# Peptides against a protein of PDB entry 5VVV: the designs that were tried, part 30

Target 1, 276 residues: chain A of PDB entry 5VVV
Amino acid sequence: FLCGVVEGFYGRPWVMEQRKELFRRLQKWELNTYLYAPKDDYKHRMFWREMYSVEEAEQLMTLISAAREYEIEFIYAISPGLDITFSNPKEVSTLKRKLDQVSQFGCRSFALLFDDIDHNMCAADKEVFSSFAHAQVSITNEIYQYLGEPETFLFCPTEYCGTFCYPNVSQSPYLRTVGEKLLPGIEVLWTGPKVVSKEIPVESIEEVSKIIKRAPVIWDNIHANDYDQKRLFLGPYKGRSTELIPRLKGVLTNPNCEFEANYVAIHTLATWYKSN
Target 2, 276 residues: chain A of PDB entry 5VVV as posed
Amino acid sequence: FLCGVVEGFYGRPWVMEQRKELFRRLQKWELNTYLYAPKDDYKHRMFWREMYSVEEAEQLMTLISAAREYEIEFIYAISPGLDITFSNPKEVSTLKRKLDQVSQFGCRSFALLFDNIDHNMCAADKEVFSSFAHAQVSITNEIYQYLGEPETFLFCPTEYCGTFCYPNVSQSPYLRTVGEKLLPGIEVLWTGPKVVSKEIPVESIEEVSKIIKRAPVIWDNIHANDYDQKRLFLGPYKGRSTELIPRLKGVLTNPNCEFEANYVAIHTLATWYKSN

## One batch from the design tools (peptide; aimed at target 1 L82)

Design b2_p16_8_s2 (made by RFdiffusion4, then SolubleMPNN; from b2_p16_8, 7 letters changed)
Fold by OpenDDE base, seed 1:
Structure b2_p16_8_s2 (fold): chain B 276 residues (1-276), chain A 16 residues (1-16)
Amino acid sequence: as target 1 above (276 residues)
Amino acid sequence: MEEARERYFEQARKDL
């Protein structure tokens, strides 16, 4: 069971010292996972093709080493979906080289994210792939196999919540393709019925699990504030029955952008997890 | 801002 934090918000990323402090807190609270997915990190999303410099490499190696020291699984995410051409072998090769570099930093766990992108494929991709879901699954499976089938590999769908499913969760052709074609060793991220789910009913997890043919990992936006930086979400982790735990592969909270605001959010997630 | 990012922000605000 993956339990911890995803740094998955828009806005100013956390600094390396905040991330190291996070790992110490996660270990102390018996949480086990950190997903590196800061949306406005230059080489994570907008310029995903760009290799890390020597200085950036040293920082990431130090961060990954710190995660290992605190027995926290460091998952490196990349979001190529803004402008990748899925059918172009050069694009696939570029993605492979980027993940090879991160592997050399000592990273062993990875994620491919296709959230917050347009559903439209270019003409070249339409000639090769039957749908957007087929294109995403193809590259995800290829990368997963290329990396030697790492123990932890995550996929974030474009339809990552109930509200974004067309026509709905149980009838989505996109999620059906993901469930049927995505290799079984790849985990699927999900935010619940909504982008910001006040509640995640057990029945809603059973519904999505059926179509994706696996238990999801919750990307939990309950404490996210990137969409309204005038607000801080300081309340407890709530609206999730502990009966969800045996029905999930994990829970990663995407909390407030302000690192110092997240004590209650993360501590109460840990209490919830241990109360099962 | 990207249209897809704006869709996320708008939907998240509606979910409150």
Scores: peptide ipSAE 0.772, ipTM 0.972, DockQ to the pose 0.737
OpenDDE base, seeds 2, 3, 4, 5: peptide ipSAE 0.771, 0.746, 0.767, 0.764; ipTM 0.972, 0.969, 0.971, 0.971

Design b2_p16_8_s3 (made by RFdiffusion4, then SolubleMPNN; from b2_p16_8, 9 letters changed)
Fold by OpenDDE base, seed 4:
Structure b2_p16_8_s3 (fold): chain B 276 residues (1-276), chain A 16 residues (1-16)
Amino acid sequence: as target 1 above (276 residues)
Amino acid sequence: MEKAKEKYREIARKDL
């Protein structure tokens, strides 16, 4: 069971010292996972093709080493979906080289994120792939296998919540393709019925699990504030029955952008997780 | 600003 934090917000990424402090807190609270997915980290999303500099490499190596020191699984995410051409072997090779570099930093767990992108493929991709889901699954499977089938590999679908599914969760051709074609060792991220789910009913998890043919990892936006920086979500982790725990592969909270605001959010997630 | 980011932000604000 993956339980911890995804740094998955838009806005100023956390500094390396905040991330190290996070790992210490996660260990102390018996949480086990950190997903590196800061949307406004240029080499994560907008410039995903760009290799890390020597200085950035040293920082990431130090961060990954710190995660290991605190027994926190460091999952490196990349979000190539803004402008990747899935059918272009050069793009696939560029993605491979980027993940090879991160592997050299000592990273062993990875995620490919296709959240917050347009559903349209370019003309070249339409000639090769039957659908957007087929293109995403193809590259995800290829990368997963290329990396030697790492123990933890995550996929974030473009339809990552109930409200994004067309026509709905159980009938989504996109999620059906993901469920049928995504290799079984790859985990699927999900935010619940909504982008910001006040509640995640058990029935909603059973519905999505059926179509994706696996238990999801919850990307939990309950404490996310990147959409409204005038708000801080300081309340407890709530609206999730403990009956979800045996039906999930994990829960990763995407909390407030302000690192210092997240004590209650993360601590109460840990309490929730240990209550079962 | 990225259209995708603004769409996310708009939807997330409506989920509250």
Scores: peptide ipSAE 0.686, ipTM 0.957, DockQ to the pose 0.816
OpenDDE base, seeds 1, 2, 3, 5: peptide ipSAE 0.685, 0.681, 0.670, 0.679; ipTM 0.957, 0.956, 0.955, 0.957

Design b2_p16_8_s4 (made by RFdiffusion4, then SolubleMPNN; from b2_p16_8, 10 letters changed)
Fold by OpenDDE base, seed 2:
Structure b2_p16_8_s4 (fold): chain B 276 residues (1-276), chain A 16 residues (1-16)
Amino acid sequence: as target 1 above (276 residues)
Amino acid sequence: MEKAKEEYKKIALEDL
């Protein structure tokens, strides 16, 4: 069971010292996972093709080493979906080279994220793939196999919550394709019924699990504030029954952008997880 | 301007 934090927000990423402090807290609270997915980290999303510099590589190696020191699984995410051409073998090769670099930093767990992108393929991809889901699954499976089938590999769908599913969760052709074609060793991220889910009912997890043919990892936006930084979510982790735990592969909270605000959010997630 | 990013932000606000 993956339980911890996704740094998955828009806005200023956390500094390396905040991330190291997070790992200390995660270990202390018996949480086990950190997903590196900062939306405004240039080489994560907008400039995903760009290799890390020597200085950035040193920082990431140090961060990954710190996660290992605290027994925290460091998952490196990349979000190529803004401008990738899935049918272009050069794009696939560029993605492989980027993940090879991160693998050399000592990273062993990875994620491909296709959240917050347009639902359209370019003309070249339309000639090769029958749908957007087929394109995403194809590259995801190829990357997963290329990396030697790592123990933890995550996929974030474009339809990552109930409100983004067309026409709905159980009838989504996109999620059906993901469930049928995504290799079984790849985990699927899910946010619940909504982008910001006040509650995640058990029935909603059973519904999505049926179509994706696996238990999801929750990307939980309950404490996310990147959509309105005038708000701080200081309340406890709530609206999730502990009955979800045996029906999930994990829970990763995407908390407030302000690192210092997240004590209650993360601590109460840990209490929730240990209450099962 | 990232249309999907702005859509995320809009929907997240509507979810509150």
Scores: peptide ipSAE 0.717, ipTM 0.959, DockQ to the pose 0.740
OpenDDE base, seeds 1, 3, 4, 5: peptide ipSAE 0.665, 0.537, 0.702, 0.689; ipTM 0.950, 0.927, 0.957, 0.955; seed 5 fails the geometry check

## One batch from the design tools (peptide; aimed at target 1 L82 D116)

Design b2_p17_1 (made by RFdiffusion4)
Pose (drawn by RFdiffusion4):
Structure b2_p17_1 (pose): chain A 276 residues (1-276), chain P 17 residues (1-17)
Amino acid sequence: as target 2 above (276 residues)
Amino acid sequence: AHEEAKAFYQKKAREDH
């Protein structure tokens, strides 16, 4: 069961030294996972086709090392959603070559994120693929095979919270396609009824497990402050029923951008991780 | 495209809060 932090916000990402202290903290409080997905580390999203330079690679390896040294599982995320051409094979291949490079840093766990992308396709893609959801699942699956079908592997859908489902959660062509075609070994990230969920009703998640055909992984935006300059969140982890742990694969908290402000955010996530 | 996606996200987050 996956529990911990996703560094998944817009803005100045954390540095290696902050992530080491993060791993030591996750262990002192018995959490198991860290998802690397900062939106403005350019090679994660903006320049996803680009390989890490020599010194960048030294950094990532030293990072994946301290993750094992503290036994925190490290999941690497990549976001091709902005401009990838799903049908073109050179494009599919550059994604593998990039995911290969990181596999050789020590990385076993991977994620493909597709949040916040323009919902339609290029002229070339609309031929080979029936719908937008078809294209993503095809590449997510093809990639899931190539890496030797890894232990933990996450998929973040374009429709990733209740508000964002067209027309509703239950009868959505995008969501219908995912639950049926996406492989049973691939996890699905979900964010609650809204992007920043005030509460997560047990009925809402049971409802979601209907169409996804899985217990989804929560990308929790409760303490995220990247959207309001004046705002900071030092409150407890709240509005999440303890009765949820049995029904979910995991909860990764997407916290404040200021690293040291995240003490309460992670500790309260940790105490609640107990009690179930 | 990236800046548009970021602005969209921030608008929705503010509404939710």

Design b2_p17_1_s1 (made by RFdiffusion4, then SolubleMPNN; from b2_p17_1, 8 letters changed)
Fold by OpenDDE base, seed 1:
Structure b2_p17_1_s1 (fold): chain B 276 residues (1-276), chain A 17 residues (1-17)
Amino acid sequence: as target 1 above (276 residues)
Amino acid sequence: MYEEAKERYKEIAREDL
């Protein structure tokens, strides 16, 4: 069971010292996972093709080593979906080289994210793939196999919540393709019925699990504030029955952008996890 | 494209509250 934090917000990324402090807190609270997915990190999303510099490499190596010291699984995410051409072998090779570089830093767990992108494929991709889901699954499976089938590999669908599913969760052709064609060793991220789910009913998890043919990992936006930085979410982790725990592969909370505001959010997630 | 997707996310997330 993956339980911890995803740094998955828009806005100023956390500094390396904050991330190291996070690992210490996660260990102390018996949580086990950190997902690196800061949307405004240039080489994560907008400039995903760009290799890390020597200086950036040293920082990431130090961060990954710190995660290992605190027995926290470090998952590196990349979001190529804004401008990747899935059918172009040069694009696929560029993605492989980027993840190879990160693997050399000591990273062993990875994620491909296709959240917050247009559902339309370019003309070249339409000639090769029958749907957007087929294109995403193809590259994800290829990358997963290329990396030697790592123990932890995550996929974030474009339809990552109930309200994004067309026509709905149980009948989505996109999620059906993901469920049927995504290799079984790849985990699927999900935010619940909504982008910001006040509640995640057990029945909603059973519904999505059926179509994706696996238990999801919750990307939980309950404490996210990147959409309104005038607000801070300081309340406890709530609206998730502990009956969800045996029905999930994990929970990663995407909390407030302000690192110092997240004590209650993360501590109460840990309490929730241990209550099962 | 990035900024448009970001603003779309923010709008939806605010509506979920």
Scores: peptide ipSAE 0.717, ipTM 0.967, DockQ to the pose 0.946
OpenDDE base, seeds 2, 3, 4, 5: peptide ipSAE 0.715, 0.696, 0.720, 0.711; ipTM 0.967, 0.964, 0.968, 0.966; seed 4 fails the geometry check

Design b2_p17_1_s2 (made by RFdiffusion4, then SolubleMPNN; from b2_p17_1, 5 letters changed)
Fold by OpenDDE base, seed 2:
Structure b2_p17_1_s2 (fold): chain B 276 residues (1-276), chain A 17 residues (1-17)
Amino acid sequence: as target 1 above (276 residues)
Amino acid sequence: MYEEAKAFYRKVAREDL
């Protein structure tokens, strides 16, 4: 069971010292996972093709080593979906080289994220793939296999919550393709009924689990505030029955952008997890 | 595309509240 934090917000990424402090807190609270997915990290999303510099590499190596020291699984995410051509073998090779570099930093867990992108494929991809889901699954499976089938590999769908599913969760051709074609060793991220889900009913998890043919990892935006800089979400982790725990592969909270605001959010997630 | 997607996300997230 993956339980911890995804740094998955829009806005200024946390500094290395904050991330290290996070690892200390996660360990103390018996949480086990950190997903590196800061959307405004240029080499994560907008410039995903760009290799890390020597200086950036040193920082990431240090960060990954710190996660290991605190027994936190460091999952490196990349979001190539803004401008990748899935059918172009050069693009696939570029993605492989980027993940090879991160593997050299000591990273063993990875994620491919296709959240917050247009559903339209380019003309070249339309000639090769029957749907956007097929394109995403193809590259995800290939990368997963290329990396030697790491123990933890996550996929974030473009339809990552109920409100983004067309026509709905249970009937989504996109999610059906993901469920049927994504290799079984790859975990699927899910955000619940909404982008910001006040509640995640058990029935909603059963519904998505059925179509994706696996228990999801929750990317939980309950404490996310990147959409409203005037708000801080300081309340407890709530609106999730503990009955969800045996029906999930994990929960990763995407909390407030302000690192210092997240004590209650993360601590109460830990309490929730341990209460099962 | 990035800024448009970000704006869309933010809009939807605010509407979820």
Scores: peptide ipSAE 0.675, ipTM 0.962, DockQ to the pose 0.944
OpenDDE base, seeds 1, 3, 4, 5: peptide ipSAE 0.658, 0.622, 0.662, 0.650; ipTM 0.959, 0.955, 0.960, 0.958; seed 4 fails the geometry check

Design b2_p17_1_s3 (made by RFdiffusion4, then SolubleMPNN; from b2_p17_1, 8 letters changed)
Fold by OpenDDE base, seed 4:
Structure b2_p17_1_s3 (fold): chain B 276 residues (1-276), chain A 17 residues (1-17)
Amino acid sequence: as target 1 above (276 residues)
Amino acid sequence: KYEEAKERYKKIALEDL
């Protein structure tokens, strides 16, 4: 069970010292996972093709080493979906080289994210892939296998919540393709019925699990404030039955952008997780 | 693309509250 934090928000990423403090807190609270997915980290999303500099590499190596010191699984995410051409072998090779670099930093767990992108493929991809889901699954499977089938590999679908599913969760051709074609060792991220799910009913997890053919990892936006930084979500982790725990592969909370605001969010997630 | 997707996300997330 993956339980911890995803740094998955829009806005200023956390500094390395905040991330190290997070790892210390995660360990103390018996949480085990950090997903590095800061949307405003240029080399994560906007400039995903760009290799890390020597200085950036040193920082990431230090961060990954710190995660290991605190027994926190460091999952490196990349979000190529804004402008990748899936059918272009050069794009695939560029993605491979980027993940090779991160592997050299001592990272062993990875995520490929297709959140917050257009559902439309370019003309070249339409000639090769039957659907956007087929393109995403193809590259994801190839990367997963290329990396030697790491123990933890996450996929974030473009339809990452109930409200994004067309026509709905159980009938989504996109999620059906993901479920059928994504290699079984790859985990699927899900935010619940909504992007910001006030509640995640058990039935909603059973529904998505059936179509994706696996228990999801919740990317939990309950405490996310990147959509309105005038709000701070200081309340407890709630609206998730502990009955979800045996039906999930994990829960990663995507909390407030303000690192200091997240004590209650993360601590109460830990309490929730340990209450099963 | 990035900013458009960000603003779309922000709008939806606000509507989810």
Scores: peptide ipSAE 0.763, ipTM 0.974, DockQ to the pose 0.963
OpenDDE base, seeds 1, 2, 3, 5: peptide ipSAE 0.762, 0.759, 0.749, 0.759; ipTM 0.973, 0.973, 0.972, 0.973; seed 5 fails the geometry check

Design b2_p17_1_s4 (made by RFdiffusion4, then SolubleMPNN; from b2_p17_1, 7 letters changed)
Fold by OpenDDE base, seed 2:
Structure b2_p17_1_s4 (fold): chain B 276 residues (1-276), chain A 17 residues (1-17)
Amino acid sequence: as target 1 above (276 residues)
Amino acid sequence: MYEKAKEFYKKKALEDL
């Protein structure tokens, strides 16, 4: 069971010292996972093709080593979906080289994220792939196999919550393709009924699990505030029955952008997890 | 594309509150 934090918000990423402090807190609270997915990290999303510099490499190596020191699984995410051409073998090779570099930093767990992108494929991809889901699954499976089938590999769908599913969760052709074609060793991220889910009912997890043919990892936006800089979410982790725990592969909270605001959010997630 | 997707996310997140 993956339980911890995804740094998955828009805005200024956390600094390395905040991330190290997070790992200390996660270990102390018996949480086990950190997903590196900061939307405004240039080489994560907008410039995903660019290799890390020597200085950036040293920082990431140090961060990954710190995660290991605190027994936190460091999952490196990349979000190529803004401008990748899925059918172009050079793009696939570029993605492979980027993940090879991160593997050299000692990273062993990875994620491909296709959240917050346009559903439209380019003309070249439309000639090769039957749908956007087929294109995403193809590259995800290829990368997963190329990396030697790492123990933890995550996929974030474009339809990552109930309100983004067309026509709905149980009838989504996109999620059906993901469920049927994504290799079984790849985990699927899910946010619940909404982008910000006040509650995640058991029935909603059973519904999505059926179509994706696996238990999801929750990307939980209950404490996310990157959409409104005037709000801080300081309340406890709630609206999730502990009956979800045996029906999930994990829960990763995407908390407030302000690192110091997240004590209650993360601590109460840990209490919730240990209450099962 | 990036900004449009970000603004769509923000809009949806606000609608969910």
Scores: peptide ipSAE 0.673, ipTM 0.940, DockQ to the pose 0.934
OpenDDE base, seeds 1, 3, 4, 5: peptide ipSAE 0.662, 0.603, 0.665, 0.656; ipTM 0.957, 0.947, 0.957, 0.939; seed 4 fails the geometry check

Design b2_p17_2 (made by RFdiffusion4)
Pose (drawn by RFdiffusion4):
Parts: structure tokens; C-alpha cells; sequence
Structure b2_p17_2 (pose): chain A 276 residues (1-276), chain P 17 residues (1-17)
């Protein structure tokens, strides 16, 4: 069961030294996972096709090392959603070559994120693929095979919270396609009824497990501050029923950008991780 | 609700950039 932090916000990402202290903290409080997905680390999203330079690679390996040294599972995320051409094989291949490079850093766990992308396709894609959801699942599956079908592997859908489902959660062509076609070994990230959920009703998640055909993994935006300059969140982890742990694969908290402000955010996530 | 509206607007803007 996956529990911990996703560094998944817009803005100045954390540095290696802050992530080491992060791992030591996750362990002192018994959490198991860290998802690397900072939106503005350019090779994660903006230039996803590009390989890490020599010194960048030295950094990532030293990072994946301290993750094992503290036994925090390290999941690497990549976001091709902005401009990838799903049908073109060269494009599919560059994704593998990039995911290969990181596999050789010590990385066993991977994620493909597709949040916040223009919902339609290029002229070339609309032929080979029936729908937008078909294209993502095809690549997500093909990639899931190539890496030797890894232990943990996440998929973040374009429709990733209740508000964002067209027309509703239950009868959505995008969401219908995912639950049926996406492989049973691939996890699905979900964010609550809203992007920043005030509360997560047990009925809402049971409802979601209907169409996804899984217990989804929560990308929790409760303490995220990347959207309002004046705002910071030092409150407790709240509005999440303790009765949820049985019904979910996990909860990864997407916290404040200021690293040291995240003490309460992670500790309260940790205490609640107990009690179920 | 206000935070959610702001987050959606901000994230949409950043995605367009």
C-alpha cells in the first residue's frame, strides 16, 4: 500500500539535499513512497524527449541511492502529454530510450502522467486511434510491457478528478475506456471530487472504483500552495475518512512548495496512515 | 471552492504556456 509524497507542483523544484532530508523524514514516520514529478524540472515535462546530461545523471543516481539507503520507494514520472504524437513510432521509441536511461539509474518504479493537456489530437493520431483515451492507454500499456512490467506503475488520466469528468464520473467515454483497456498491473491516480478536494466521500471513491475497475491512488492536493502566491498550508490532514485506507491503493500528498513548511502536512498524513 | 477555482485557472494557464 503506497503512502507518502509527490513532488508534483508547478515552480522551483526541490534540490537533492532537500529530498534526502525528505526521505529521512518519511522513514522516521513510516511512509513508503516518493513520486518525482515536479512540473518545471524541464526534462520531466517540457523537454521530455531529452536525456539527462552527465552531471544530471550523477545527481539522479545519488538520489535513487539515498532512497534505497532509507528504503523509500522512488517512482519516476514523465509527462509527454503536451506534444507527443502517439501514433508515430519514433516518438514511442524516444520515450522508451528516456525511460531506459532512468531505469539504469536504479529505478524500478515508473509513472506516466497525462493531467492538464489539450483534450484533442493531431491529424496523424486521429487515424490510427479511435479516441483520445485509446491513444494514451495504448502507449501506457506498450511502455508497461517494455520495462518488464514493473512492480509499481502509475497512470494519471486527463480526467483525474470528479469536476474534470465529461459529462459525469459514471458515463464518461474517456473514463469507460480506461477501466476496460488499461492493464490490471497499472495503477490509476485520482485527485478527489475536485482538483483540491475539501473532502473525499467514501461514496465518491467507491463510485470511481466503478469505472476504473481498481482502487485508485490519490494524488492529494490538500496542502498544495503552488496556485496562490499569498497562501501556505500548515493545517492537519483532514476531510479524509479513515475508512478509506481499505478502499485505496494509496495516497501521495502534493504539498507546499516551501519544503520546511511541510512538517505538519506529512506528519499528519503519517498518523492517519496508522489507525488503518 | 475559491481555492479550487484559483487552482484550476492557474493550472490551465500554466498548461497553455
Amino acid sequence: as target 2 above (276 residues)
Amino acid sequence: DEDDEKAREFYAEKAEE

Design b2_p17_2_s1 (made by RFdiffusion4, then SolubleMPNN; from b2_p17_2, 7 letters changed)
Fold by OpenDDE base, seed 2:
Structure b2_p17_2_s1 (fold): chain B 276 residues (1-276), chain A 17 residues (1-17)
Amino acid sequence: as target 1 above (276 residues)
Amino acid sequence: DELNEIAIKFLKEKAEE
């Protein structure tokens, strides 16, 4: 069961010292996972093709080593979906080289994120793939296999919550394709009925699990505030029955951008997790 | 709800970058 934090927000990423402090807290509270997915880290999303510099490599190696020190699984995410051409072998090779570099930093867990992108494929991809889901699954499976089928590999669908499913969760041809064709060793991220889900009913998890043919990992935006930085979400982790735990592969909270605001959010997640 | 409306608008803008 993956339980911890995804740094998955837009805005100023946390600094290395904050991330190290996070690892200390995660360990103390018996959480086990950190997903590195800062949207405004340029080499994560906008410039995903660019290799890390020597200086950036040193920082990431240090961060990964720190996670290991605190027994936190460090999952490196990349979001190539803004401008990747799925059918272009050069793009696939570029993605492979980028993840090879991160593997050299000591990273063993990875994620491919296709959240917050347009549903339309380019003309070249339309000639090769039957749908957007087919294109995403193809590259995800290929990368997963290329990396030697790492123990933890996550996929974030474009339809990552109920509101984004067309026509709905149970009838989504996109999610059906993901469920049927994504290799079974790849985990699927899910945010619940909404982008910001006040509640995640058990029935909603059963519904999505059926179509994706696996228990999801929750990317939880209950405390996310990147969309409105005039707000801070300081309340406890709530609206999730502990009955969800045996029906999930994990829960990763995407909290407030302000690192200092997240004590209650993360601590109460830990309490929730340990309650069952 | 209001929060989701704001969030969805924000995320759609990000998808267009």
Scores: peptide ipSAE 0.701, ipTM 0.965, DockQ to the pose 0.825
OpenDDE base, seeds 1, 3, 4, 5: peptide ipSAE 0.048, 0.103, 0.190, 0.043; ipTM 0.755, 0.799, 0.831, 0.742

Design b2_p17_2_s2 (made by RFdiffusion4, then SolubleMPNN; from b2_p17_2, 7 letters changed)
Fold by OpenDDE base, seed 2:
Structure b2_p17_2_s2 (fold): chain B 276 residues (1-276), chain A 17 residues (1-17)
Amino acid sequence: as target 1 above (276 residues)
Amino acid sequence: DELNEKAIEFLEKKAKE
């Protein structure tokens, strides 16, 4: 069971010292996972093709080593979906080289994120793939196999919550394709009925699990505030029955952008997790 | 709800970058 934090927000990423402090807290609270997915880290999303510099490599190596020190699984995410051409072998090779570099930093867990992108493929991809889901699954499976089928590999669908499913969760041809064709060793991220789900009913998890043919990892936006800079979410982790735990592969909270605001959010997640 | 409306609007802008 993956339980911890995804740094998955837009805005100023956390600094290395904050991330290290996070690892200390995660360990102390018996949480086990950190997903590195800062949207405005340039080489994560907008410039995903660019290799890390020597200086950036040193920082990431240090961060990964720190996670290991605190027994936190460090999952490196990349979001190539803004402008990747799935059918272009050069793009696939570029993605492979980027993840090879991160593997050299000591990273062993990875994620491919296709959240917050247009549902339309380019003309070249439309000639090769039957749908957007087919394109995403193809590259995800290829990368997963290329990396030697790492123990933890996550996929974030474009339809990552109920509101984004067309026509709905149970009838989504996109999610059906993901469920049927994504290799079974790859985990699927899910956010619940909504982008910001005040409640995640058990029935909603059963519904999505059926179509994706696996228990999801929750990317939880209950405390996310990147979409509204005037708000801080300081309340406890709530609206999730502990009955969800045996029906999930994990829960990763995407909390407030302000690192200092997240004590209650993360601590109460830990309490929830241990209460099962 | 209000939060989701704001979040969706925000994310839709990000998808167009």
Scores: peptide ipSAE 0.696, ipTM 0.966, DockQ to the pose 0.829
OpenDDE base, seeds 1, 3, 4, 5: peptide ipSAE 0.689, 0.657, 0.692, 0.691; ipTM 0.963, 0.958, 0.963, 0.963

Design b2_p17_2_s3 (made by RFdiffusion4, then SolubleMPNN; from b2_p17_2, 8 letters changed)
Fold by OpenDDE base, seed 2:
Structure b2_p17_2_s3 (fold): chain B 276 residues (1-276), chain A 17 residues (1-17)
Amino acid sequence: as target 1 above (276 residues)
Amino acid sequence: DELNEIAIKFLKEKAKE
């Protein structure tokens, strides 16, 4: 069961010292996972093709080593979906080289994120793939296999919550394709009925699990505030029955951008996790 | 709800970057 934090927000990423402090807290509270997915880290999303510099490599190696020190699984995410051409072998090779570099930093867990992108493929991809889901699954499976089928590999669908499913969760041809064709060793991220889900009913998890043919990992935006910098979410982790735990592969909270605001959010997640 | 409306609007803008 993956339980911890995804740094998955837009805005100023946390500094290395904050991330190290996070690892200390995660360990103390018996959480086990950190997903590195800062949207405005340039080489994560907008410039995903660019290799890390020597200086950036040193920082990431240090961060990964720190996670290991605190027994936190460090999952490196990349978001190539803004401008990747799925059918272009050069793009696939570029993605492979980028993840090879991160593997050299000591990273063993990875994620491919296709959240917050348009549902449209370019003309070249339309000639090769039957749908957007087919294109995403193809590259995800290929990368997963290329990396030697790492123990933890996550996929974030474009339809990552109920609101984004067309026509709905149970009838989504996109999610059906993901469920049927994504290799079974790849985990699927899910955010619940909404982008910001006040509640995640058990029935909603059963519904999505059926179509994706696996228990999801929750990317939880209950405390996310990147979408409104005038708000801070300081309340406890709530609206999730502990009955969800046996029906999930994990829960990763995407909390407030302000690192200092997240004590209650993360601590109460830990309490929730340990309650069952 | 209001929060989701704000969030969705924000995320849709990000998709256009």
Scores: peptide ipSAE 0.725, ipTM 0.970, DockQ to the pose 0.825
OpenDDE base, seeds 1, 3, 4, 5: peptide ipSAE 0.706, 0.701, 0.716, 0.712; ipTM 0.966, 0.965, 0.967, 0.966

